# Peptides against a protein of PDB entry 3C66: the designs that were tried, part 76

Target 1, 189 residues: chain A of PDB entry 3C66
Amino acid sequence: KSWANLFEKNDFFFRYKFYLEITAYTRGSDEQHLKWSGLVESKVRLLVMKLEVLAGIKIAHPFTKPFESSYCCPTEDDYEMIQDKYGSHKTETALNALKLVTDENKEEESIKDAPKAYLSTMYIGLDFNIENKKEKVDIHIPCTEFVNLCRSFNEDYGDHKVFNLALRFVKGYDLPDEVFDENEKRPSK

## One batch from the design tools (peptide; made by RFdiffusion4, then SolubleMPNN)

Design b2_p17_8_s1 (from b2_p17_8, 8 letters changed)
Fold by OpenDDE base, seed 1:
Structure b2_p17_8_s1 (fold): chain B 189 residues (1-189), chain A 17 residues (1-17)
Amino acid sequence: as target 1 above (189 residues)
Amino acid sequence: MPFNSSLLSEFDFVVEE
C-alpha cells in the first residue's frame, strides 16, 4: 500500500500490535493549545526517524491526522486525572466524569467560559524485529529527546500547569475508542 | 515524566527522574 493509503486511516489501527501515542495537553486557551499542539505535531516525523533506525524496530509509521478533544477542567486535579486516564481503553471511562466539549454544547454559558483542557494526539504504528518476549528494545532515548525538543522550543512550555506532553506505549486492543469508527470492532488480544 | 514507564515494561528502558 502507498503512504497515502496508510494515512487515510483505513486499517491503520488494525495493522500493528503496538502503537506509540503522543498527546499534547493544554489547560488554558484554545490559542495556547493551537501553538503547542502545532509544534508537537511538527516534530513527530523527527521522532519517527529516530525510531526507524533502532535495530529492534522494523517499522515506525505515523498516522498524520491528529485526534482532538477538549474537556471542562475546573481544577488542577482534574487536569492530572485527564493525563493519567486518557490514551487507554482500560482507563478512558474515567473521563466520563468530566464534561466533554462538543460542537453542540460549546456555546452554552456554563461551558463557553469554563476552564478547559485541550488534547491533541498523534499515533505511530510500530512493528518490531523481536520474535520473542525476552528480547527488548530501548525507545527511551528517542522519546526523551523528542520531549526535550518540544519543551525547549519556548520557555512558556515549561509551565506544567498549562502545557504537558505525554508519550504512551499502547497495544492495539487497548487503543482509545476515538480511533475506531462506530461500525468497527476493536482488535482482540 | 514524558511517559508512563510502566506502559513500556516490555522494553529495555531506564527511568530518569
Scores: peptide ipSAE 0.029, ipTM 0.653, DockQ to the pose 0.165
Fold by OpenDDE base, seed 5:
Structure b2_p17_8_s1 (fold): chain B 189 residues (1-189), chain A 17 residues (1-17)
Amino acid sequence: as target 1 above (189 residues)
Amino acid sequence: MPFNSSLLSEFDFVVEE
């Protein structure tokens, strides 16, 4: 396949057994989120480069576009719940307790002025070297360095009540529903 | 498997079962 085909949605989320999800969270204004998520997105290529040089990683390919979502988030507990449950098909159903903001409902009075949590999620597909299957590959170091890089960019990003960043390692069959179209069947184990 | 499923943040590192 050509390199261009690797970045088509339908191919990308079926190509790899493993994915790294990078989610920027903001409980605040859309302007705050735009700045925060934009920063995170701009640094993803650096993380990819660090992952690619690990002996156990054969391929690290980023999906080019983020997935965007937002929820009405009245409390700090709700914000913590979002961060805990989002990013896995096993747990994402818990988010149904919150109101998802959509183009259809965003102008409703109860939603328009409500506190919101914004999410921007980037995906990296991972392929591992078969020769290293017996040795645990540690991606903690490059991931931690990535988080530190993003958090240290601006002092305001030290406020964890507003800005958060999470990285989740997931298998293809446990990807969130958002990455699949209605006519697509999620990968099986 | 080369990895366990996990969530990484500044506050915790969770290995998913």
Scores: peptide ipSAE 0.025, ipTM 0.627, DockQ to the pose 0.097
Fold by OpenDDE base, seed 4:
Parts: structure tokens; C-alpha cells; sequence
Structure b2_p17_8_s1 (fold): chain B 189 residues (1-189), chain A 17 residues (1-17)
């Protein structure tokens, strides 16, 4: 693939002004999430292909490594909050109200057996044809098709209490902190 | 809902520029 060299992080999150985030959510078991996120991840290339053929899109490059996170998620309201707040630097601080599961704390009794929400996030860097202002670029179409494709793959994935899938359009300066190393400065506005 | 509609509207704005 033409984007094979983007399998490494490098400067991917500094290269584009715009990004499309694809997040698979699972409130359930790790096994459930593995299947769900794996499916979503397997279909990302199809979405990229659909984006690339849009006249207004010059480049659609996936960062093929998923970002994994999980939170203690004791309630459905917490799960909704995660889905609402995750994926933007503007709103991600709200997630501090929840306990992030880490390798350091995952064995703690209060965390180990707690209900969890699992997140797997894929990123697509986008470059647009600005000169094509006369042509409306509507990424809603391919994005909707993508979601439908994933959701329809298995009847179980229609259960929104467990499985969710969100696509978020974000600017580089509003990317979540997770995509940057501690020594990296986020892109400027 | 699969999208954050407000953020996608920002995309539309960019295209119109």
C-alpha cells in the first residue's frame, strides 16, 4: 500500500491539519472488545479507499496502529460520558473523573474486577483539495457506510449497551494527549 | 449516532474555504 511507510508513528500526528478518528467502544469483556475492535480495524482500509476517491480529499492516510485504552466504567452513564468526551483535547479532561486502567494498576482489586469500557482508536490523516471549493466533500457518506458495515457484520454488534463505534473529525491541535509522547508538544492552533 | 455532528460540520467549513 502507498501508506505502508506510515505504519510507524514518526511525525504522523504533526503531518496533517485534520484527522478522522475511528473509535471502537466496548463495555464488556476483553474478549468482546478484541472481536469488535478487530473487526473495525479490519475494515478501516475500506474506509480509506472510499475517502481517497472523494474529489475534495487529496490524501487519506491511516495510522494503522490502534491506540488502546480502558476505563473503569461502573455505569451506563459513565459509558455514555466516555463516548461523548473521548477523542478531543477540549473534552478529554472530563475522563479524569474515571479511573484509567494502566499496566501499573490493572491488578488492583478495585480495578481488576471492575466493569470496564475498552477503547480502540484508529486515526486517518486527511489533506483536502482546498481549490475544489465548488465541490462539496461529504465524508458522512463513506463514514456512515463504514459504520453500517461494521455494525451489520454480526447481530451482537447492534447492542449499543455493549458495542459502539464513533467517527470524529478533529483538528491536529485538538488531538487527544494519547497520540503524543510526553516529550512532544501538541500542534499549535 | 456514529458521528460527532458538530465536528463534522467543521469539516464542511473547511471545504467551503
Amino acid sequence: as target 1 above (189 residues)
Amino acid sequence: MPFNSSLLSEFDFVVEE
Scores: peptide ipSAE 0.027, ipTM 0.645, DockQ to the pose 0.297
Fold by OpenDDE base, seed 2:
Structure b2_p17_8_s1 (fold): chain B 189 residues (1-189), chain A 17 residues (1-17)
Amino acid sequence: as target 1 above (189 residues)
Amino acid sequence: MPFNSSLLSEFDFVVEE
C-alpha cells in the first residue's frame, strides 16, 4: 500500500512483524514537551530515509501520528521506571503503579498540579529482505545519528533529568496496548 | 550514550515464519 494509506491507523500495526518505537520523554511542563516532541517528530522522516538505504531493510514505513500519554511522576525513580517499562506489552503493566493522566482526571487538584512525565511515541514498521536470512542488519548507526541530531538541536535537550529519547525494537505481538482498538486482537507469535 | 542502546536489537538473522 502507498505511504498515504499508512497515515491512517487501519491495519498498520498488523502489517509488519517488526516495529521501531521512537519515544520522546519530558519530565517538566507541557510546553517543554511540545517543543521536544515536535522536534523529534519532525526528524523521523530523516531516520526512515536512513533505514531504507540499509541493505537488509526492504521497507521502513512510518506511522505519521504520534501516540500521546502522560503520567504523574513525583520522583526521578518513577521517571526512570517509565523509560524502562514503556513500549513493550511484556513490561507495560508495571506502569499501572503510576497515575495515568486522562481527560477524566486531569482537572483533579492532585493531578493538575502534580509533576508529570509526558510521552510522545512514533512508530516505524519494518520489513526485512528475506533473500539472505542470515544477513546482519545493524540499525544502531542510523538510530544513534538520529538521537544525536535531536539532542544537539538545543542545549537544553542535553538535560537527561528533563528530556529523554528512546528507540525500541519491538515485535508486532509485543506492541503496547495503546496501538490497538478495543475491538482489535493483538497479533500472535 | 544519549539513549539506552540495549533497547535496540542487533540482528544476525531474520525469520519470516
Scores: peptide ipSAE 0.030, ipTM 0.636, DockQ to the pose 0.477

Design b2_p17_8_s2 (from b2_p17_8, 9 letters changed)
Fold by OpenDDE base, seed 4:
Structure b2_p17_8_s2 (fold): chain B 189 residues (1-189), chain A 17 residues (1-17)
Amino acid sequence: as target 1 above (189 residues)
Amino acid sequence: MPFNSSRLSEFNFIVEE
């Protein structure tokens, strides 16, 4: 199957009720993040393939372009907070306490030289085989394999102080604001 | 909540129509 039609945003974030978010975190240099996120992104297709063969999953479609963001991250606590709060509309407002790095502010002295956390997030739209209104879905095997694959690729990626990888199951109405355009309204329950 | 290989229980979900 071709993923070509999923390269564009279109209505991808309105198409599914459920999404799996894969976020690569780096608290370090942009160079470190480029390598780490690039690796993670290169392996997402393997995760998709493993998800697709699960009986409970009808469809697993990746949005193939990552969402990139960076925050000023002065402390380890801030880094933990980012990892905890990012990826859900319900919790992402907590990130407002941190300075989001933008093209407009990246050259400011206070931002340019500040420690940063870099985020690259990939999204997989999910459709499930629901037989009786509710279905229990277990995706721990492919997700675990994916995390292990990425983390074990290089010894450096085992340093959780620098590199992190998180997967988050999110309902469409709880997707982060970043996936929507300014003129788009997020899905409702 | 984010999950990883250390939190296997968080990889189990109940999905509803």
Scores: peptide ipSAE 0.287, ipTM 0.771, DockQ to the pose 0.451
Fold by OpenDDE base, seed 1:
Structure b2_p17_8_s2 (fold): chain B 189 residues (1-189), chain A 17 residues (1-17)
Amino acid sequence: as target 1 above (189 residues)
Amino acid sequence: MPFNSSRLSEFNFIVEE
């Protein structure tokens, strides 16, 4: 299947039982995030290629567009909390404790000059070869290589106080709310 | 949990039908 067919969301987030989430985090300026997230996004295809050749993986298809969000992030503890709680429906409600930056509120005085955490998330749908009822899968090597590739591109990206990169394996029913339209029902187990 | 360099083992998992 051509990646060109994945430009539209369509049923992408209903098609697979499993997803790999790749999130670039930046606590700093929007300019810093633009460079960091752009780099990460530019390398996702390489990760897909490495996943596709694994014997246990039948299909690895990237969703072509990132999901963007940003929060007021006053402290480093808040930044750590964002990284811990984001990316899973089970835990994302904790983010409600932070102020979400929107087009409507971004010019408010309390938000405009506040410290912010920026998030860009890419998704890869995964289908596995399950020969029996269960299959053991190991994807830590390509994931490690991907993280190393992104972080080694510029020495500034080694500063974990500013730049972070997380990969999360998530089941379809536990995808964040952001991937679904308001009229769509979350997949069941 | 999200992956970092100290959590590589979390990407060894069993998938079921």
Scores: peptide ipSAE 0.286, ipTM 0.770, DockQ to the pose 0.471
Fold by OpenDDE base, seed 2:
Structure b2_p17_8_s2 (fold): chain B 189 residues (1-189), chain A 17 residues (1-17)
Amino acid sequence: as target 1 above (189 residues)
Amino acid sequence: MPFNSSRLSEFNFIVEE
């Protein structure tokens, strides 16, 4: 099995019990998001390298395809809600309160010129060295370094009203619906 | 919850088989 095969969807989102989500948020223009998300995505491999050398982590495998979505986001409160609710199956239904931008509706006048929040999400599958049924894992250092690396790249990225970056540790059964096809059953606990 | 620079403790956790 080649690395190329691993980077394809296949069974990636069924292979691991645990995942790390990296989401770049932009409330602004699509051009702003393209630059921001592109930067974040370009640094994910560095995060993987830092994770895989930790003693408690057996495997850190990136899924190389970003997941893209955008919402009409008229208020700052809406933007905060997106950041709070996105990334977990338990909470993602709250996003239904916002207008999802789709290929079918993006040209509508009410949507085309509306303020938007853009989301790009990368995933890392995680396997841990578990002895005695439980293992304590601390990944805050590489995650913090990653966030600092991305945020410090450009002074503009310090504006949290526009640019945000979140990392979320998620169990496989709580992954967002976006990672599964219609014919795929969500993993069980 | 999502992690940012003010929420480092969320990435110190216990995993189980």
Scores: peptide ipSAE 0.286, ipTM 0.772, DockQ to the pose 0.479; fails the geometry check
Fold by OpenDDE base, seed 5:
Structure b2_p17_8_s2 (fold): chain B 189 residues (1-189), chain A 17 residues (1-17)
Amino acid sequence: as target 1 above (189 residues)
Amino acid sequence: MPFNSSRLSEFNFIVEE
């Protein structure tokens, strides 16, 4: 029962000071993204297990539901911009230059057949064993293994023009707006 | 701090209480 409460949305994004974001990007078809994101999501639990055994990490808890979004993405430069700006509240406003695909506009002729970038994001809440107010943390081994595991699954996933996978370490106060409801206040610094 | 297969150096960071 205590575990069930940890995975409620209204508490999860306030429970931790730090989060690891895992985002699968696809500039292609919806079918391509479903396969790619589904694969990435299926491997997140393995990453969690590898993070938990690191001495500097006290807790690694995944949020079970992915966050989905898509943008009209006519150019490769737009795709690079999305990957650069997404995942941080400080930078996500730059995405307003692109057309967000919504249930309300997805059937518009200018959007329906337009090139798109699809995003699926998983979140892991992190608690660290901090000594003397500062701790140096190195998570490159489990993260690299995770990326390699996902990209090596299919030869097509090596095409960076179509498929990408990014991990971002984010503080709670800098989480993207997507994780909060309208009535929720963003955590303070 | 974002990182991916081309930005592996960014997996190292300092956390503060």
Scores: peptide ipSAE 0.285, ipTM 0.775, DockQ to the pose 0.454; fails the geometry check

Design b2_p17_8_s3 (from b2_p17_8, 8 letters changed)
Fold by OpenDDE base, seed 2:
Structure b2_p17_8_s3 (fold): chain B 189 residues (1-189), chain A 17 residues (1-17)
Amino acid sequence: as target 1 above (189 residues)
Amino acid sequence: MPFDSSRLSEFNFVVEE
């Protein structure tokens, strides 16, 4: 497959056993989120470059399309819950306690003017150099540099009550439902 | 749980075939 094909959904979320999720969170306005998520997304390619040069990583391929969602988020505790539960199939059902904003309900008065948490998630498929069935991998340096790069871009992004950035290592069978179409079967363990 | 700059230890993991 060409590089262009790798950036299409197709079989991207079936191709790898492991994925790195990069999620930008914003509890504020859509304008705030647009700027924050846009910045994060623009830096993902730099993270990929740093991952690719690590000896333990054979492949680091980004999926170029961000996944976007938003929830009514009336409290700070709700915002923390979203950050804790999102990004894993095992825990994402907890998000059902919150009102998901959809195209169908976004114009409802109770939703339109409600406090919201916005989420934009980028994915990187990972393949590792495994010699003896197991391999220890350390990616804290490039990940930390990435977070610092994004957070330091604007002083406002240091406000964790509004802006957050999380990286999550996830196995393919535990990817969130958002990455699969209705007709697609979730990968098995 | 999500990883951030304050949780560096969580960026160390073991992968299996």
Scores: peptide ipSAE 0.292, ipTM 0.780, DockQ to the pose 0.469
Fold by OpenDDE base, seed 1:
Structure b2_p17_8_s3 (fold): chain B 189 residues (1-189), chain A 17 residues (1-17)
Amino acid sequence: as target 1 above (189 residues)
Amino acid sequence: MPFDSSRLSEFNFVVEE
């Protein structure tokens, strides 16, 4: 299946039991985030290629559209909390304690000049070769190479106070709410 | 929990049918 066909959401987030989330975080300017997230997104194809050749992985398909969000982030502790809680339905409700930046409120004085954390998330659907009832899977090498590739591109991206990159293995029923439409029901366990 | 470069070893897991 061509990547172009995966641009449309359709049933992508119902098709797989497992997903790999790739989130680029930036606590700084939108210009900084644009460069950082753009770099990460440009390298996702390489990660997919490395995943596809693993014996335990039957299918690795990227969703081509990134998910974007931003929060008012007044402290470093808030930034750490965002990175800890984002990406899982089980924990994402903790983000309600922070002010979500929207098109409607972004020009408010309390938000416009406030420090912000920007998030861009890419998703890879995974199907595994399960010969028995259970299968051990090891994807740490491709993931390590991907993180190193992104972090080493520019010396500035080594500053964890500003730029961060997280990979999360998530089951379909624990995907964040952002991937579903209002009329869609979350997959069951 | 998300995985960074220091916790990528946790990408060893078991998948079930």
Scores: peptide ipSAE 0.286, ipTM 0.782, DockQ to the pose 0.469
Fold by OpenDDE base, seed 4:
Structure b2_p17_8_s3 (fold): chain B 189 residues (1-189), chain A 17 residues (1-17)
Amino acid sequence: as target 1 above (189 residues)
Amino acid sequence: MPFDSSRLSEFNFVVEE
């Protein structure tokens, strides 16, 4: 199947009840993040392929473009908080305590030279084979392989103080605000 | 919460129709 139709946002974030989020985190330089996130992004298609062959997964479709964000991240605790809270509408409000870097504020002196955490997030829409209203799904193998693949690619990527990689299973109604336009209403339960 | 290879249990979940 061609992913070409999934290059555009369209209704991707309304199409599935479930999503897998892959987020590459970097607390360091933009250059470091570019390399790290680029690597992760380049491997997402492999994860998709591995997910698709699982019996419980009917469809695994990637949204091929990453969502980019960055926060002023003065401390390691802040970095941990970002990793803990990001990726869910339920928890993302906690990130309001941090300064989001935007095109409008990036040149401010207090932001320009501040330590930053960079985030690149890829999304995979998931459809499952549900036989009896409920289905237990185990995706630990492909996800583990994916993480290991990315982390082991370069020794530097093993430094969790700088580079992190997280996968999050999220229901459609709990997707982060970033995936929706201002005029869009998030899906309901 | 996000999960990684060190937390395999978090890769198991129940989906409902």
Scores: peptide ipSAE 0.292, ipTM 0.780, DockQ to the pose 0.453
Fold by OpenDDE base, seed 5:
Structure b2_p17_8_s3 (fold): chain B 189 residues (1-189), chain A 17 residues (1-17)
Amino acid sequence: as target 1 above (189 residues)
Amino acid sequence: MPFDSSRLSEFNFVVEE
């Protein structure tokens, strides 16, 4: 299979047992989020390169397109909840308590001017070198360097009330619903 | 589990076949 095919959605979210999610959060303006998420996305390839050279990682393949979403986010507690619950199928249903901004509702008066949290999520498929059924994996160095690289780009990005960056290790069967089409069946355990 | 710069310990995990 060619590299071009690997970066298509077709079977990307079925190809790997494990995924690394990289989510840029912004509680502020759309302009703020565009700058923040754009920066994060531009650095993902560097993270991939650093992951690939780790002995325990056989393959690290990025999905090239981000997943975008936004919620009405009236309070800081809501923002914390989003960061806690997003990124896992097990917990994402808690987000139903918030109003998801869609193309259909974004022009409603109660939504268009409301405080919002913006999310941009990149995915990396991971394959590991497993010797004896289990393998201990430590990716803290590349991930920490990645976070520091993004956060240090602009002093404003140090404001955790506005800008956040989360990485989540997720099994294929626990991927968020957003990665699957309505006609696709979620991978089994 | 999600992790960020404040939760670095979560970058260590065990994978199984």
Scores: peptide ipSAE 0.287, ipTM 0.778, DockQ to the pose 0.468

Design b2_p17_8_s4 (from b2_p17_8, 9 letters changed)
Fold by OpenDDE base, seed 3:
Structure b2_p17_8_s4 (fold): chain B 189 residues (1-189), chain A 17 residues (1-17)
Amino acid sequence: as target 1 above (189 residues)
Amino acid sequence: MPFNSSLLSEFVFEVEE
């Protein structure tokens, strides 16, 4: 009950120094993406549970809503570029080379029927048990298990040309612009 | 950096106060 308020956007992206980004990628149809992203999103709570039991993790709080975007993606190279550059403020400007699909332009002839890459991103805020001012944290096991769980759900999700899943550890000051309102100032280092 | 199963070391990191 009190948790519902905790997961509102409000100050979520200012509350933590560290975040785990979970992005489902689909280069295909909207229908394909809905199924894929829906599956990934449905499993996030399991990842949170696995993170919470790690000794180095004090808190793992998921943001409740996904962030969604789509780009015109005419080539496989473009799709690889999206996966490489998305999810970090440092690198996201590279995506400006691609056409972002918006409500305003989605009906344009050049965009409507173009191949697209769809992105759905979930965020987990992380707080750590820091001893002696420095802590080594290893989250590869729960992350690997999560990816395997999602990828193994359907044979089709093994096609990396269409479906991809990325997890990215990001500092608060390097979060993508999408998480902030226009009137909000990005967290400082 | 995004998760890469061949580079699991990317998810071993040090955090500071």
Scores: peptide ipSAE 0.266, ipTM 0.767, DockQ to the pose 0.455
Fold by OpenDDE base, seed 1:
Structure b2_p17_8_s4 (fold): chain B 189 residues (1-189), chain A 17 residues (1-17)
Amino acid sequence: as target 1 above (189 residues)
Amino acid sequence: MPFNSSLLSEFVFEVEE
């Protein structure tokens, strides 16, 4: 199917057993994040192309819409925690300890001038060529190349205190809550 | 676990039907 058919959420997060998450993190200004996340998003199609040519991968389809969120992030430890816990249903509840920035609260004095971590997440649905019930898959090369491509674009993006990029292989039943509507049931194992 | 350059082995895995 054409990627154009994936512009809408529809059943994208129910179509695949496996997903690759790409999250751009920024602890800094909204302007810094806009540039960083925009760059990462612009390179996702290159990663998809590299995944599609791997023998073990039958399908690699990107969901074209990024998921956006931001948290009050007063310390470096909080920033590390966000990067560790975000992107999995198993661990995302730990983020409840941080203040989520919303349109309703962003103008509050305690939030407006507070240090923030910004997150932009892209998803790739994966279908594999499975022989004899099980298949070994190795995607570390295209993932490494993608990270290197994004990080090398600007010298500023080498500052891990500000800019980070994480890729996570996730099973459908462990996708973050953000990908589902309130009326949708999470896929089971 | 999220990907980092020191944990590339996380992206070598077995998948089942």
Scores: peptide ipSAE 0.269, ipTM 0.769, DockQ to the pose 0.471
Fold by OpenDDE base, seed 2:
Structure b2_p17_8_s4 (fold): chain B 189 residues (1-189), chain A 17 residues (1-17)
Amino acid sequence: as target 1 above (189 residues)
Amino acid sequence: MPFNSSLLSEFVFEVEE
C-alpha cells in the first residue's frame, strides 16, 4: 500500500500489533494548545525516521491525522490523572469522572469558561524484526531525543503545569476507543 | 505507560510474533 493509503484511517488500527502514541497535553488556552500540538505534530516524521533505522524495527508507519479531545480540568490533580489514564483502553474509563467537551456541550456556560485540558494524539504503527519468536527492542533514545526537541523549542514549553508530552507504547487490543468507529470491533489479544 | 525521562525502561521491551 502507498504512503497515502496509510494516512487514511482505513484498517490502520488493525494492521499492527503494536503502536506508539504521542500525546501533546495543554492545560491552558486553545491558542496555546494549537501552537504546542502543531509543533509536536510537525516533528513526528523525524521520530519515524529515527525509529525506522533501528535494527529491531521493521516498520514504523505514522497515522498522519491527530486525534483531538478536551476535558474540563479544574485542578492540577485532574490534569495529572488525564496524563496517567489516557492512551490505554484498560485505564481510560477513569476519564469518565471528568467532563468531556463536545460539540453539543461546548457552548454551555459551565463548560465554555471552565479551565480545560486539551489533547492531541498521533499514532505510529510498529512492526518488528523477530528472529527467534521473541525480540528485545529499545526505543528510548529516539523517544528521548524527540521529547527534548519539542520541549526545547520554546522556553514556555518547559512549564509542565501547562504543557506536557507523553509517549506510550501500546498493544493493538489496548488502543483507546477513540481510534475505532462504532461499527468496528476492537482487536483481540 | 506514558514516557517519563525518569522511566526510560518503559521503552525497552520484548515483542513476540
Scores: peptide ipSAE 0.274, ipTM 0.773, DockQ to the pose 0.482
Fold by OpenDDE base, seed 4:
Structure b2_p17_8_s4 (fold): chain B 189 residues (1-189), chain A 17 residues (1-17)
Amino acid sequence: as target 1 above (189 residues)
Amino acid sequence: MPFNSSLLSEFVFEVEE
């Protein structure tokens, strides 16, 4: 497939000016998240296909590997905050108020049994057809269809207290830190 | 911009070269 070369990170997060983030959220068990995120991930290719046929979109290339993270999430407010702040460098610092679960700390008593929010994020690099220096792009239809597809797959996925799905349009310079290695510099504005 | 079904307008945007 044309995506074969995108299986590796390489310069994917430097290649495009714009990205669409698809994040599956689960406040519950790891098992719940595995099922939910797996479903979402399995449908991303359909979204890509729908994006590719839009006149304003020249290229829609998925980065096929999901980014996984989890936070201690004691309250619903915390869960809402995560959903609001995650996915943008501008806002992600707010997540510092929460405890990020890592391989190093996951066995700590305060973390091991704590309520958690799980995140799986897929990225689509976007290139647009710009005719007159500026182009108005509307991708709400395929995005809405995608969300509806995922949410309607199982009745349980309609429970917003547990399962959520967000799509975020992000400029390259505003990508979350997670997509870059420690030795990489984020793209400039 | 994050997307939800109530804020579809967030996915109507202008892009520049």
Scores: peptide ipSAE 0.266, ipTM 0.766, DockQ to the pose 0.460

